Peptides against a protein of PDB entry 2Q3Z. Designs and how they scored, part 143

Target 1, 272 residues: chain A of PDB entry 2Q3Z
Amino acid sequence: YVLTQQGFIYQGSAKFIKNIPWNFGQFEDGILDICLILLDVNPKFLKNAGRDCSRRSSPVYVGRVVSGMVNCNDDQGVLLGRWDNNYGDGVSPMSWIGSVDILRRWKNHGCQRVKYGQCWVFAAVACTVLRCLGIPTRVVTNYNSAHDQNSNLLIEYFRNEFGEIQGDKSEMIWNFHCWVESWMTRPDLQPGYEGWQALDPTPQEKSEGTYCCGPVPVRAIKEGDLSTKYDAPFVFAEVNADVVDWIQQDDGSVHKSINRSLIVGLKISTKS
Target 2, 254 residues: chain A of PDB entry 2Q3Z as posed
Amino acid sequence: YVLTQQGFIYQGSAKFIKNIPWNFGQFQDGILDICLILLDVNPKFLKNAGRDCSRRSSPVYVGRVGSGMVNCNDDQGVLLGRWDNNYGDGVSPMSWIGSVDILRRWKNHGCQRVKYGQCWVFAAVACTVLRCLGIPTRVVTNYNSAHDSNLLIEYFRNSEMIWNFHCWVESWMTRPDLQPGYEGWQALDPTPQEKSEGTYCCGPVPVRAIKEGDLSTKYDAPFVFAEVNADVVDWIQKSINRSLIVGLKISTKS

## One batch from the design tools (peptide; made by RFdiffusion4, then SolubleMPNN)

Design b2_p22_8_s3 (from b2_p22_8, 17 letters changed)
Fold by OpenDDE base, seed 4:
Structure b2_p22_8_s3 (fold): chain B 272 residues (1-272), chain A 22 residues (1-22)
Amino acid sequence: as target 1 above (272 residues)
Amino acid sequence: LGRELFQQIARQHELEHLLKQL
């Protein structure tokens, strides 16, 4: 988890699992310095350097900072997300083969956001940074990953009678989504929540006003403890949200589609 | 900005393909 510099990131779909090789490169020259710069440009450091530095001994604190700083939303973070296939003014997310080049580009351009990332790129960069900081971390891929925006634990799709998805509902099921799990103690929680913690650096939802997610105990998600900080309901929904397909007829009537219950949450964790 | 981005993504992503395969 800390020592492996090369690995695989799982992609594709639940039926057609793919992987790509990825160079995490957490021990390559200058990467530690870049990770320290990432900490030193975070909003909490800029607000109160002494307080931020005093908290860097906490993997909970650092994990949350890193999840926010890997994306460029709300700060001088590393990556700009883009999903519209218009990558001509940057690098296609699909072209990255490792975290090192991304981090070097970010630093070398004065901590300007690197164009572009998607979930696995965000996760991989976060994994590199966390490993570099001595936090055991792995990339996780979840197939049929729900993005619950209304915190109802349901992903609701509205279709017309022709099967076309209707409505500006921002709730989505990704074919896959990637985040990281980091091993840490949780002295800020009740006993028993030590171990793997989910962190999501993809800028999906705001947590306490910042595009960050976690850390949340994987155990809490497994046990359905949605009260557990941080962001337990959101992460729970990613892996356990029920998908409801609604057919909206022209008369405005809505019927639940009889289609098979979509199993959300085929999770694959990297073993490295 | 995040919601608009996700709405745009939702429109383009193969949700149709996933939903047809399910």
Scores: peptide ipSAE 0.024, ipTM 0.594, DockQ to the pose 0.012
Fold by OpenDDE base, seed 3:
Structure b2_p22_8_s3 (fold): chain B 272 residues (1-272), chain A 22 residues (1-22)
Amino acid sequence: as target 1 above (272 residues)
Amino acid sequence: LGRELFQQIARQHELEHLLKQL
């Protein structure tokens, strides 16, 4: 989890799993220095350098800072997210083959946001940074499915008889989502929440006013302890969200789409 | 594609969690 520089990121769908090769490159020249710059430009450092530096011994603190700094939404973070297929003024998220080029571009352009990222790019860059900082980290891919599992988390979308999504196309469900899991102790929680912690650097929702997510114990998510900091309800939704695909007929009748036997929550972690 | 739906789910869960705490 710390030593592997090359790996794979899983993509596609639960039925059609794809992977891409990815160079994490955490030991390449200058990458550690870039990770230190990332810490030194974070809003907490800029507000109070001494307090920020005193907390860098905590993987919990550093993980949360990195989750926020891999995206550029509230700060001088690394990546700008874009999902509209309009990448002409930057690099397509699908064109990246490693974290090293992204991090070097960010630094070389005066810590200006790199265009563009999507979930696997955010996760991969976060994985590189956390590994550089000595935190054992892996990329996780979760495949979303359209099946009713007995989870309280139904995502309902409607299609016409032709399979076209009705309503705002912005309400589309991810075929997959990527985040990271980092191994750390949780002295800020009750005993037993040490181990893998989920962190999501994709700018989805604000946590304490910043686009960041986690760390939250993977155990807490599995046990349904949604009171556990940070962002347990959000990460629980990411892992357990059920999708209901409704077909609306011209007569106004609504039927569940039977044909999408996608497995909900197929989590693939990179084996290092 | 699925960002808004994912956000809607996340927001709904946060709301449900907040409502359960109340």
Scores: peptide ipSAE 0.025, ipTM 0.603, DockQ to the pose 0.018; fails the geometry check
Fold by OpenDDE base, seed 5:
Structure b2_p22_8_s3 (fold): chain B 272 residues (1-272), chain A 22 residues (1-22)
Amino acid sequence: as target 1 above (272 residues)
Amino acid sequence: LGRELFQQIARQHELEHLLKQL
């Protein structure tokens, strides 16, 4: 987990699992220095350097900072997300083969956001940074993941009688989603929540005003303890949200379509 | 960001990986 510099990121679909080779490169020259710069440009350091530095011994604190700083939303973070297939002013998310080039580009351009990332790129860069900082980390791929914006544990689609989706397609089902799991103790929680913690650096929802997610104990998600900090309801929905298709008739009546419960949640962790 | 776009992206990624292996 900390020592492995090369690995695979799982992609595709639950029926057609694919992998890409990825160079995490956490021990390559200058990568540790870039990870330290990432910490030194974070909003918490800029606000109060002494307080931020005093908390860097906590993997919980560092994990949450890294989750926020891997994306460029609300800060000088590493990657700009884009999903519209228009990458002409940057690098296609599909072109990346490692975290090292991304991190070097970010530093060399004065900590300007690198264009572009998607979920596996965000997760892979977060994995590199966390490993550099001595936090055991792995990339996780979940197939048929849900993006729940309202935290209701439901992904709702409204369709007309012709099956056309009505309204804002803000809630999405991804073919796959990638995040990271990091091994740490949780002295800020009740006993028994030590171990793997989920962190999501993909900018999806704001947590405490910043595009970050976690750390949340994988155990809490498994046991349905949604009160557990951080972001347990959101991460729970990513792996367990039910999909409800609603059909709206011309008379304004709405009925549940029985036939389309999408099974959410085939989780694959990267083997070290 | 419809399912169709993600399917297109997934297919493109697949094609690019196949081309890199040739």
Scores: peptide ipSAE 0.027, ipTM 0.550, DockQ to the pose 0.013; fails the geometry check
Fold by OpenDDE base, seed 1:
Structure b2_p22_8_s3 (fold): chain B 272 residues (1-272), chain A 22 residues (1-22)
Amino acid sequence: as target 1 above (272 residues)
Amino acid sequence: LGRELFQQIARQHELEHLLKQL
């Protein structure tokens, strides 16, 4: 995991698995320096350098900082996400073949956001940074079978009291999502949650005011322990896309009408 | 589009977690 500089990122769908070659390049010249700059421009360092530095011995802390800093949301992070196929003012997410070029561009442009990333690009850059910092990390791809009627995409149908679906059906069903898993101890949790921890650098939700996600024990997600820090409910939803049919009542109460929990996720990790 | 979906999912699971604590 730490030593592998080249690998594959899995993409596509559960039925049509694709892969792209990816240069992680965590040991290439200047990459360590860029990873250190990434730590030194993080909001926690800027607020209190001594406190931030004292916590860098914790892979839990570092993982959470990296998940926030790989995206440019709320900070001087590396990548700007874009999904609308309008990449004319930057680089298409599909054109990247490695993390090294992205990280070098970020540094060389004064820590300005690189345009553009999508989930696998965010995950791959996070994987490079975490590996560079000595944290065993792999990219994980979860395939949502978007097109199978039995695919548990959380298709939120907001229905009114009359059963009419409110809102544009343009909920993007991800064919796949990518994040990282890092190996670490969890001294901040009960025993048995050591091992693989999920981290998601794709800016989706705010966790404690920052677009970051995890670390959360993969075991906790598997066992359904949604109380586990950090962001267990969110990561559980990413792994277990459930079609939730919500009935919104006139009082603003939202009731779950049908729990179609089909665990539809083919999880593929990069082989080290 | 997919970001909005994940945001919705995350908010729902937070809500479900809050409701279970209640």
Scores: peptide ipSAE 0.033, ipTM 0.660, DockQ to the pose 0.017; fails the geometry check

Design b2_p22_8_s4 (from b2_p22_8, 16 letters changed)
Fold by OpenDDE base, seed 3:
Structure b2_p22_8_s4 (fold): chain B 272 residues (1-272), chain A 22 residues (1-22)
Amino acid sequence: as target 1 above (272 residues)
Amino acid sequence: LGEELFKKIAEEHRKKYLEELE
């Protein structure tokens, strides 16, 4: 989870699992420096550098910062999300084969947002950054499944600002969603919530005013403890089979609307 | 991998990270 630089991102559907090779490259030259720049341009650092720096030893704090900074919403973050197949002014999310190129592009262009990402790209970049910063992290893929009752499922429809489904349904349906799980202790919580923590860098809903999500103990989600910080209700909804409508705005903001619960999908992660 | 192994890996890698923050 820390040492592996090459891996796979799982995609497709529960019935037809696909994977793509991905270069995480957390130990490649200059990547640590880029991760430190990412921390130095985050809103919390800009507001109070001393306080931010004093908290960088906390994987809970760093994980939450990274979740927010991998997307460019609300800050000078790395990736701009786009799902409408209009990628002519950037790079198609489908074209990326690793996190290193994305991070280098971001840094080399003065921390300008890289165009474009989707869920697996956000998750993969977050995984690279977190691993680089010494946090054991894995990418998690949740597949839609009409038959499996034991895992997370999101069926996502993209809608315009008027609530209309954009384009062909087949082009706008996500049969899977990706996020990351990071291993950390939770001294900010009651005992027993150490271990895997879910974080989602894909901009979906605001948490405390920023497009970020987590960390939340995977155990808390499994046990239904929705009072546990951070963002337990949101992650709980992600891991339960729901049909989600996404309203995409021109600025790249996405509003999530949960319409109905489905049968739980299949969750795939790297081996522990 | 066991929790203790993950702890060890995290601690080792975090030491390197923290050194770079200094």
Scores: peptide ipSAE 0.048, ipTM 0.690, DockQ to the pose 0.107
Fold by OpenDDE base, seed 1:
Structure b2_p22_8_s4 (fold): chain B 272 residues (1-272), chain A 22 residues (1-22)
Amino acid sequence: as target 1 above (272 residues)
Amino acid sequence: LGEELFKKIAEEHRKKYLEELE
């Protein structure tokens, strides 16, 4: 028996796995309407409504839009991320127990960003939205397990071809990270990449000019096919928990520059 | 079994979603 609206989000570390109960609530009253509003305020709709609407039947397209819209970095998205423990002007990321309250707050305040989220909150909200839109989705937690006693931390660096860090992004140190996997066909790829696709709504890097990530086939990540759209190198780094310095070329190609640490990740998905 | 059931339910909800887009 599967509880579609209630679940758990895994947190903590590889050695000390924690979980929190989470109300996804994708089928609660009014949630579908909120998800449709989310689609209607996305930058692609604002740029060309007809083109956006014509593509909403594609789970690939919708997944990518949702990944971008769950964060508020480039748009009227749902959540503002914060990691500095200064949550007095909002709600602590650790206090959330469900996606429904977040989505309702967002809508009820005129699509103003909700304060605040961290990776599991972003993932959980994305999971709710995607499930609501009929895309089978689960939250995934990757725990960093250092090979070396001194580096239980994932540090991701993205650099341009000149070795400059892209954007004023603070160095993010993670002991775990959460994203989502969604089940979909990939008619835009070669055969065999249907199934679970990774998407990451936590604002970390821009993909095609927007803070979004994926969808990328989990199979491609497992097989090391880093040429597969979308954002395979980034997701590969997340899954393997390696401290990786990536160089993005003007042609959109991403090259691994330096391995600063070797970390093995433990991946755990929510029960679906 | 649970995952397959969830996928089935999601497909039904997807149908509803697509109808709302029309």
Scores: peptide ipSAE 0.222, ipTM 0.752, DockQ to the pose 0.141
Fold by OpenDDE base, seed 5:
Structure b2_p22_8_s4 (fold): chain B 272 residues (1-272), chain A 22 residues (1-22)
Amino acid sequence: as target 1 above (272 residues)
Amino acid sequence: LGEELFKKIAEEHRKKYLEELE
């Protein structure tokens, strides 16, 4: 019944893929309670509790809330992002080995933001939360080509060992970026958009006034349907890469433990 | 088959999640 999920997060570049071990731990003791607290402190709940609660059965709604609450921008969210290599007053993003410690720290410190996260940390925490809330979720790593990135770079940036550009700018370009894909139906859309939905908890651009992103059907992105909610144009721009890799660790059930991992690499042909 | 597995997992976990919300 209780299952600890251990996996890997992929980093690096398309030419040199790196991975780190990660404990998602969505079934560890107290994690569900923390995820419920996360929902109870979200801005939509604070504005209208009844409406928020009535929508918590929708994975579309919950996914969007979680994408906003994993970052601390605009709310009492979990993680503060930092990319300037100055982590002395917190924990280096590179030091994290799992989501559980991050979530417990957040809760135990009165829902104060945890220092610090970067894209894979945001994605991993979001993955844990979404899985805990009954939404099958995987971490996706998108590897941008150095050539394509160089065409968009107006300013020279230093890169860390993970290929991330150092600096505190609203528009950052990375050698790789991580987000999550969640499996859900989309009754709010036309038929055929059920399945994997992209969500991005890394604070990059505001969607409807909040640093959140998605859910948007992966199919819509592949087909170039940029009219599809939510945030299709933004996610389309994010997938300007040679390769997208994802990993899924199967969740356990009450009847039997399911311990399987699926790793799929996808080459993206679209440029943005 | 992968999609069916994910759907099954979703259903099981959603049930538990919804019970906790009530």
Scores: peptide ipSAE 0.027, ipTM 0.591, DockQ to the pose 0.081
Fold by OpenDDE base, seed 4:
Structure b2_p22_8_s4 (fold): chain B 272 residues (1-272), chain A 22 residues (1-22)
Amino acid sequence: as target 1 above (272 residues)
Amino acid sequence: LGEELFKKIAEEHRKKYLEELE
């Protein structure tokens, strides 16, 4: 998990799994220096350098920082996400073949955001950075991945009386979503939560005011411990949300429509 | 057992939420 520089990222759908080759390149020249720059430009360092540096021995702390810094939301992070298929002023997310070029571009342009990323790009870059910093990390793909905005473990669609979807579909199910799992101890938690921790660098929801997610013990998710730090309800929903269609009437009344059984979540963890 | 517990907890949470909305 730390030593492998080449790997595959799983994509596609649950029925038609695809993969792409990816160069993580955590040991390539200059990558470690770039990872250190990433830490040195994070908001916590800028606020209090001494405190930030003193906490860099904690993989929990570092993991959370990296989760936030891989995206450019709220900070001088690495990647700008875009999903509208308009990539003319940058690089299409589908064009990347490795993390090294992305990180080098970011550094060489004065830590300006790199255009553009999507989930697997965010995850892959995070994986590179975490591995470079000595944290065993793997990319995870979850098919039919839910984006729950209110931590109710539901993907809710609101429809009018005619069945037309109302408002912005802020909650959605991705055909697939990628994040990372990192191996670490959790001295900040009760015993037994050491092991794989989920981290999600794709900017989806704010955690404590920052677009970051995790670390949360995979065990906590499996056992349904939603109180466990960090962001357990969100990660839980990604792998096990249900879909509810609501019919809204003009009077503000809401009625549940007939549920279509969508099975959320098929998680595949990579060995590389 | 873990998967069963996971599903059960999720279902209970969803049920509670839906009951509060009704």
Scores: peptide ipSAE 0.033, ipTM 0.515, DockQ to the pose 0.013

## One batch from the design tools (peptide; made by RFdiffusion4, then SolubleMPNN)

Design b2_p23_2_s1 (from b2_p23_2, 9 letters changed)
Fold by OpenDDE base, seed 5:
Structure b2_p23_2_s1 (fold): chain B 272 residues (1-272), chain A 23 residues (1-23)
Amino acid sequence: as target 1 above (272 residues)
Amino acid sequence: EEEPVPVGKASEPVIEEFKKEKE
């Protein structure tokens, strides 16, 4: 995982799985230096450099910093997300073929946000950075991935009497979503949670006031231990949420229906 | 059955795919 520079990222849908080649390039010239700059411009370093540096030996701490710094929300992070298909003032998320060009652009433009990223771009850049820092990391794709906004483990849709979705689709299921898993010990948790930890650099929800997610033990998610830091309920919902339809009837009543046709979560972990 | 999602397409909500399956 740390030594692999070339790989594939899975995309598409559960029924039609696709992949793209990706150059992670963690050992290319200057990439490690850029990763160190990323750490040196993070909000925790700017607040207290000595404390931040003293904690960089912890992959738990570093993983959480990187998940926040790969996106430009709340800080001088690397990538600006955009999903509206209007990319004329930047680079289309679909145009990227590796992390190296993104990181070099970010550094060369004075740590200004790079336009634009989506989930696989965020995940791939995070994977490169974490590997550079010596943390074994892989990209993960989850098909039918839920985005729970209110931490109730449900994706809720409001529908009219004809079954048509009403209002803004605040909560959503993505055809696919990408994040990373990193191998680390968890001395901050009870014994048994060492191993793969989920980290999500895509700016979906705030964790402790910052757009970051994880690390959370993959084991905790699998076993349903939602009390485990960080962000276990959110990551659990991405792979296990139930879909609920609130259907307004002609008489003004609202009927709650569990949508069993939408199966949330099909996770694929890469070997590269 | 849905047409294959092309490589290089932006992420989209599953709900749109679901509608196509139900119609």
Scores: peptide ipSAE 0.024, ipTM 0.533, DockQ to the pose 0.131
Fold by OpenDDE base, seed 3:
Structure b2_p23_2_s1 (fold): chain B 272 residues (1-272), chain A 23 residues (1-23)
Amino acid sequence: as target 1 above (272 residues)
Amino acid sequence: EEEPVPVGKASEPVIEEFKKEKE
């Protein structure tokens, strides 16, 4: 994984899987230097450089920093997300073919946010940075990916008596979402949680006040151990959330219904 | 503060299906 510079990112839907080629380019000229700059402009470094530097030997710490710094939320991170199809003042997320151009643009413009990214762009850049820093990393695609906003492991829809969705959808299921998995030991956890760790650089929810996610052991998610740091409930929900319909009747009564037709989660990891 | 963002519009919301089932 660390040595692979070219790859594919899975997209589309569970029924119609697509992929795009991607140049991760972690060994291209100047990319390592840019990754080091990314670390040097992170909020933790700016707050206490000595403490930050002393912790950079930990892939857990670095992974969490990178997850936060790949998005420009809360900091001088790399990418600004945009989903409204208005990309005239930047580059369309669909136009990127690799991480190198993004990172170079970020650096060359004084660490200004690059316009624009979406989930696979965030994931791909994070993958490049982590690989460049010596952390084995792969891009992961999850089809029918849930976004739980209230940490209850449910996607909840409010419906009228006819089953029609009412109000704005706060929570959603996306046809696909991308994040990364990184290989690391977890000395901060009980034995057995070494291995692949999920990290999500797309700014979906705050973790400890910052738009970052993970690392969380893939094993913990698979086994349903939501007590493990970091962000196990959120990542678990992305792949396992149940869908609940709250059906309101004219008399004001509410009926809870489990939606068994909406199946959350189909994770595909890149192979070696 | 910035609002949470949805996942990419190359990604789109899954079509909702409704089945009324009692718990």
Scores: peptide ipSAE 0.088, ipTM 0.650, DockQ to the pose 0.073; fails the geometry check
Fold by OpenDDE base, seed 4:
Structure b2_p23_2_s1 (fold): chain B 272 residues (1-272), chain A 23 residues (1-23)
Amino acid sequence: as target 1 above (272 residues)
Amino acid sequence: EEEPVPVGKASEPVIEEFKKEKE
């Protein structure tokens, strides 16, 4: 995980799994220096350099910082996300073939946000940075990935009497979403939560006031321990939310129905 | 502060067809 520089990122859908080649390039020239710059421009360093540096020995701390700094939300982070297919003033997220060019562009332009990223780009860059910092990390793809915005562990669809989805939805199930898992001990938790920790650098929800997510033990998610820091409910929902249809009746009443046709979450972890 | 962004465009929302018989 730390040593592999080339790999694949899974994409597509649960029914039609695809992959793309990706150059993580954590050992390419200058990449480590860029990762260190990333740490040195993070808000916590700017606020208190001594405190930030003293905590960099913690993969938990570093992982959380990297999760926040890979996106440019709230800071001088690496990537600006865009999903509207208007990429003319930058690089299409689909055009990237590796993390190295992204990181070099970021650094070479004075730590200006790189246009543009989407989930797999965020995840891949985070993977590169974390590997570069000596944290074993892999990209994870989750098919039928839920984005729960109200922390109720449900993806809720409002439907008319004909089953047609109504209104704008903040919550969504995506055909796929990517994040990273990093191997670390969790001395800040009870024993048994060492191992793979989920981190999500895609700016989806704020965690403690910043667009970051995790680390949360994969074991905690599997066991349903939603009290485990960080962001267990959100990550749990990504892989195990229930889908609820709120069906409006002709009389204006609403019926709650559990959608049994859609299974949220099919996680694939990379081996490289 | 920037607003939360959804998962990449290469990812598409999964919309299941509603069927009453599945209730």
Scores: peptide ipSAE 0.031, ipTM 0.606, DockQ to the pose 0.077; fails the geometry check
Fold by OpenDDE base, seed 2:
Structure b2_p23_2_s1 (fold): chain B 272 residues (1-272), chain A 23 residues (1-23)
Amino acid sequence: as target 1 above (272 residues)
Amino acid sequence: EEEPVPVGKASEPVIEEFKKEKE
């Protein structure tokens, strides 16, 4: 998990699993220095350098900072996300073959956001950075991954009487989504939550005012302990949300239906 | 103000797959 520089990232769909090769490159020349720059340009460092530096011994703190800094939302982070297939003014997310070029471009352009990333790119860069910082980390792929926007642990679709989806599809299920799991102790939690912690660097929801997610114990998610920091309900929903269809009838009545055909969550953890 | 990243397009394949499973 720390030593592997080459690996695969799982993509596609639950029915059609694919993978791409990826160069994490955490030991390539200058990459560690770039990771340190990433820490030194984070909002917490800029606000209070001494306090930020004093907390860098905590993998919980560092993991959360990295989760926020891999995306460029709200800070001088590494990647700008884009999903609309308009990549002419940058690099298509599908064109990246490793984290090294992304990190070097970011640094060489004065910490200007790199265009563009999607979930696996965010996750892969986060994985590289965390590994550089000595935190055992792996990329995780979740098929049928839910994005809960209102923290109700549901994905809700509004449908007409014919079953056609109506309105803004604000809540969504990704065909696949990628994040990272990092190995760390959790002295900030009750005993038993050491081990793999989920971190999501894709800018989906704000956590404490920043587009970041985690760390949250994988065990807490498995056991349904949603009280555990950070962002347990959100990560739980990614892998366990129920899908609800609100069907509007001609008379204006609304019928609630649990969609049992859409099963959220099929998590695959990489061995490297 | 950074425009919220349109998250919505990645769900379309799942919805389409679901529609195909219901036909």
Scores: peptide ipSAE 0.034, ipTM 0.584, DockQ to the pose 0.087; fails the geometry check

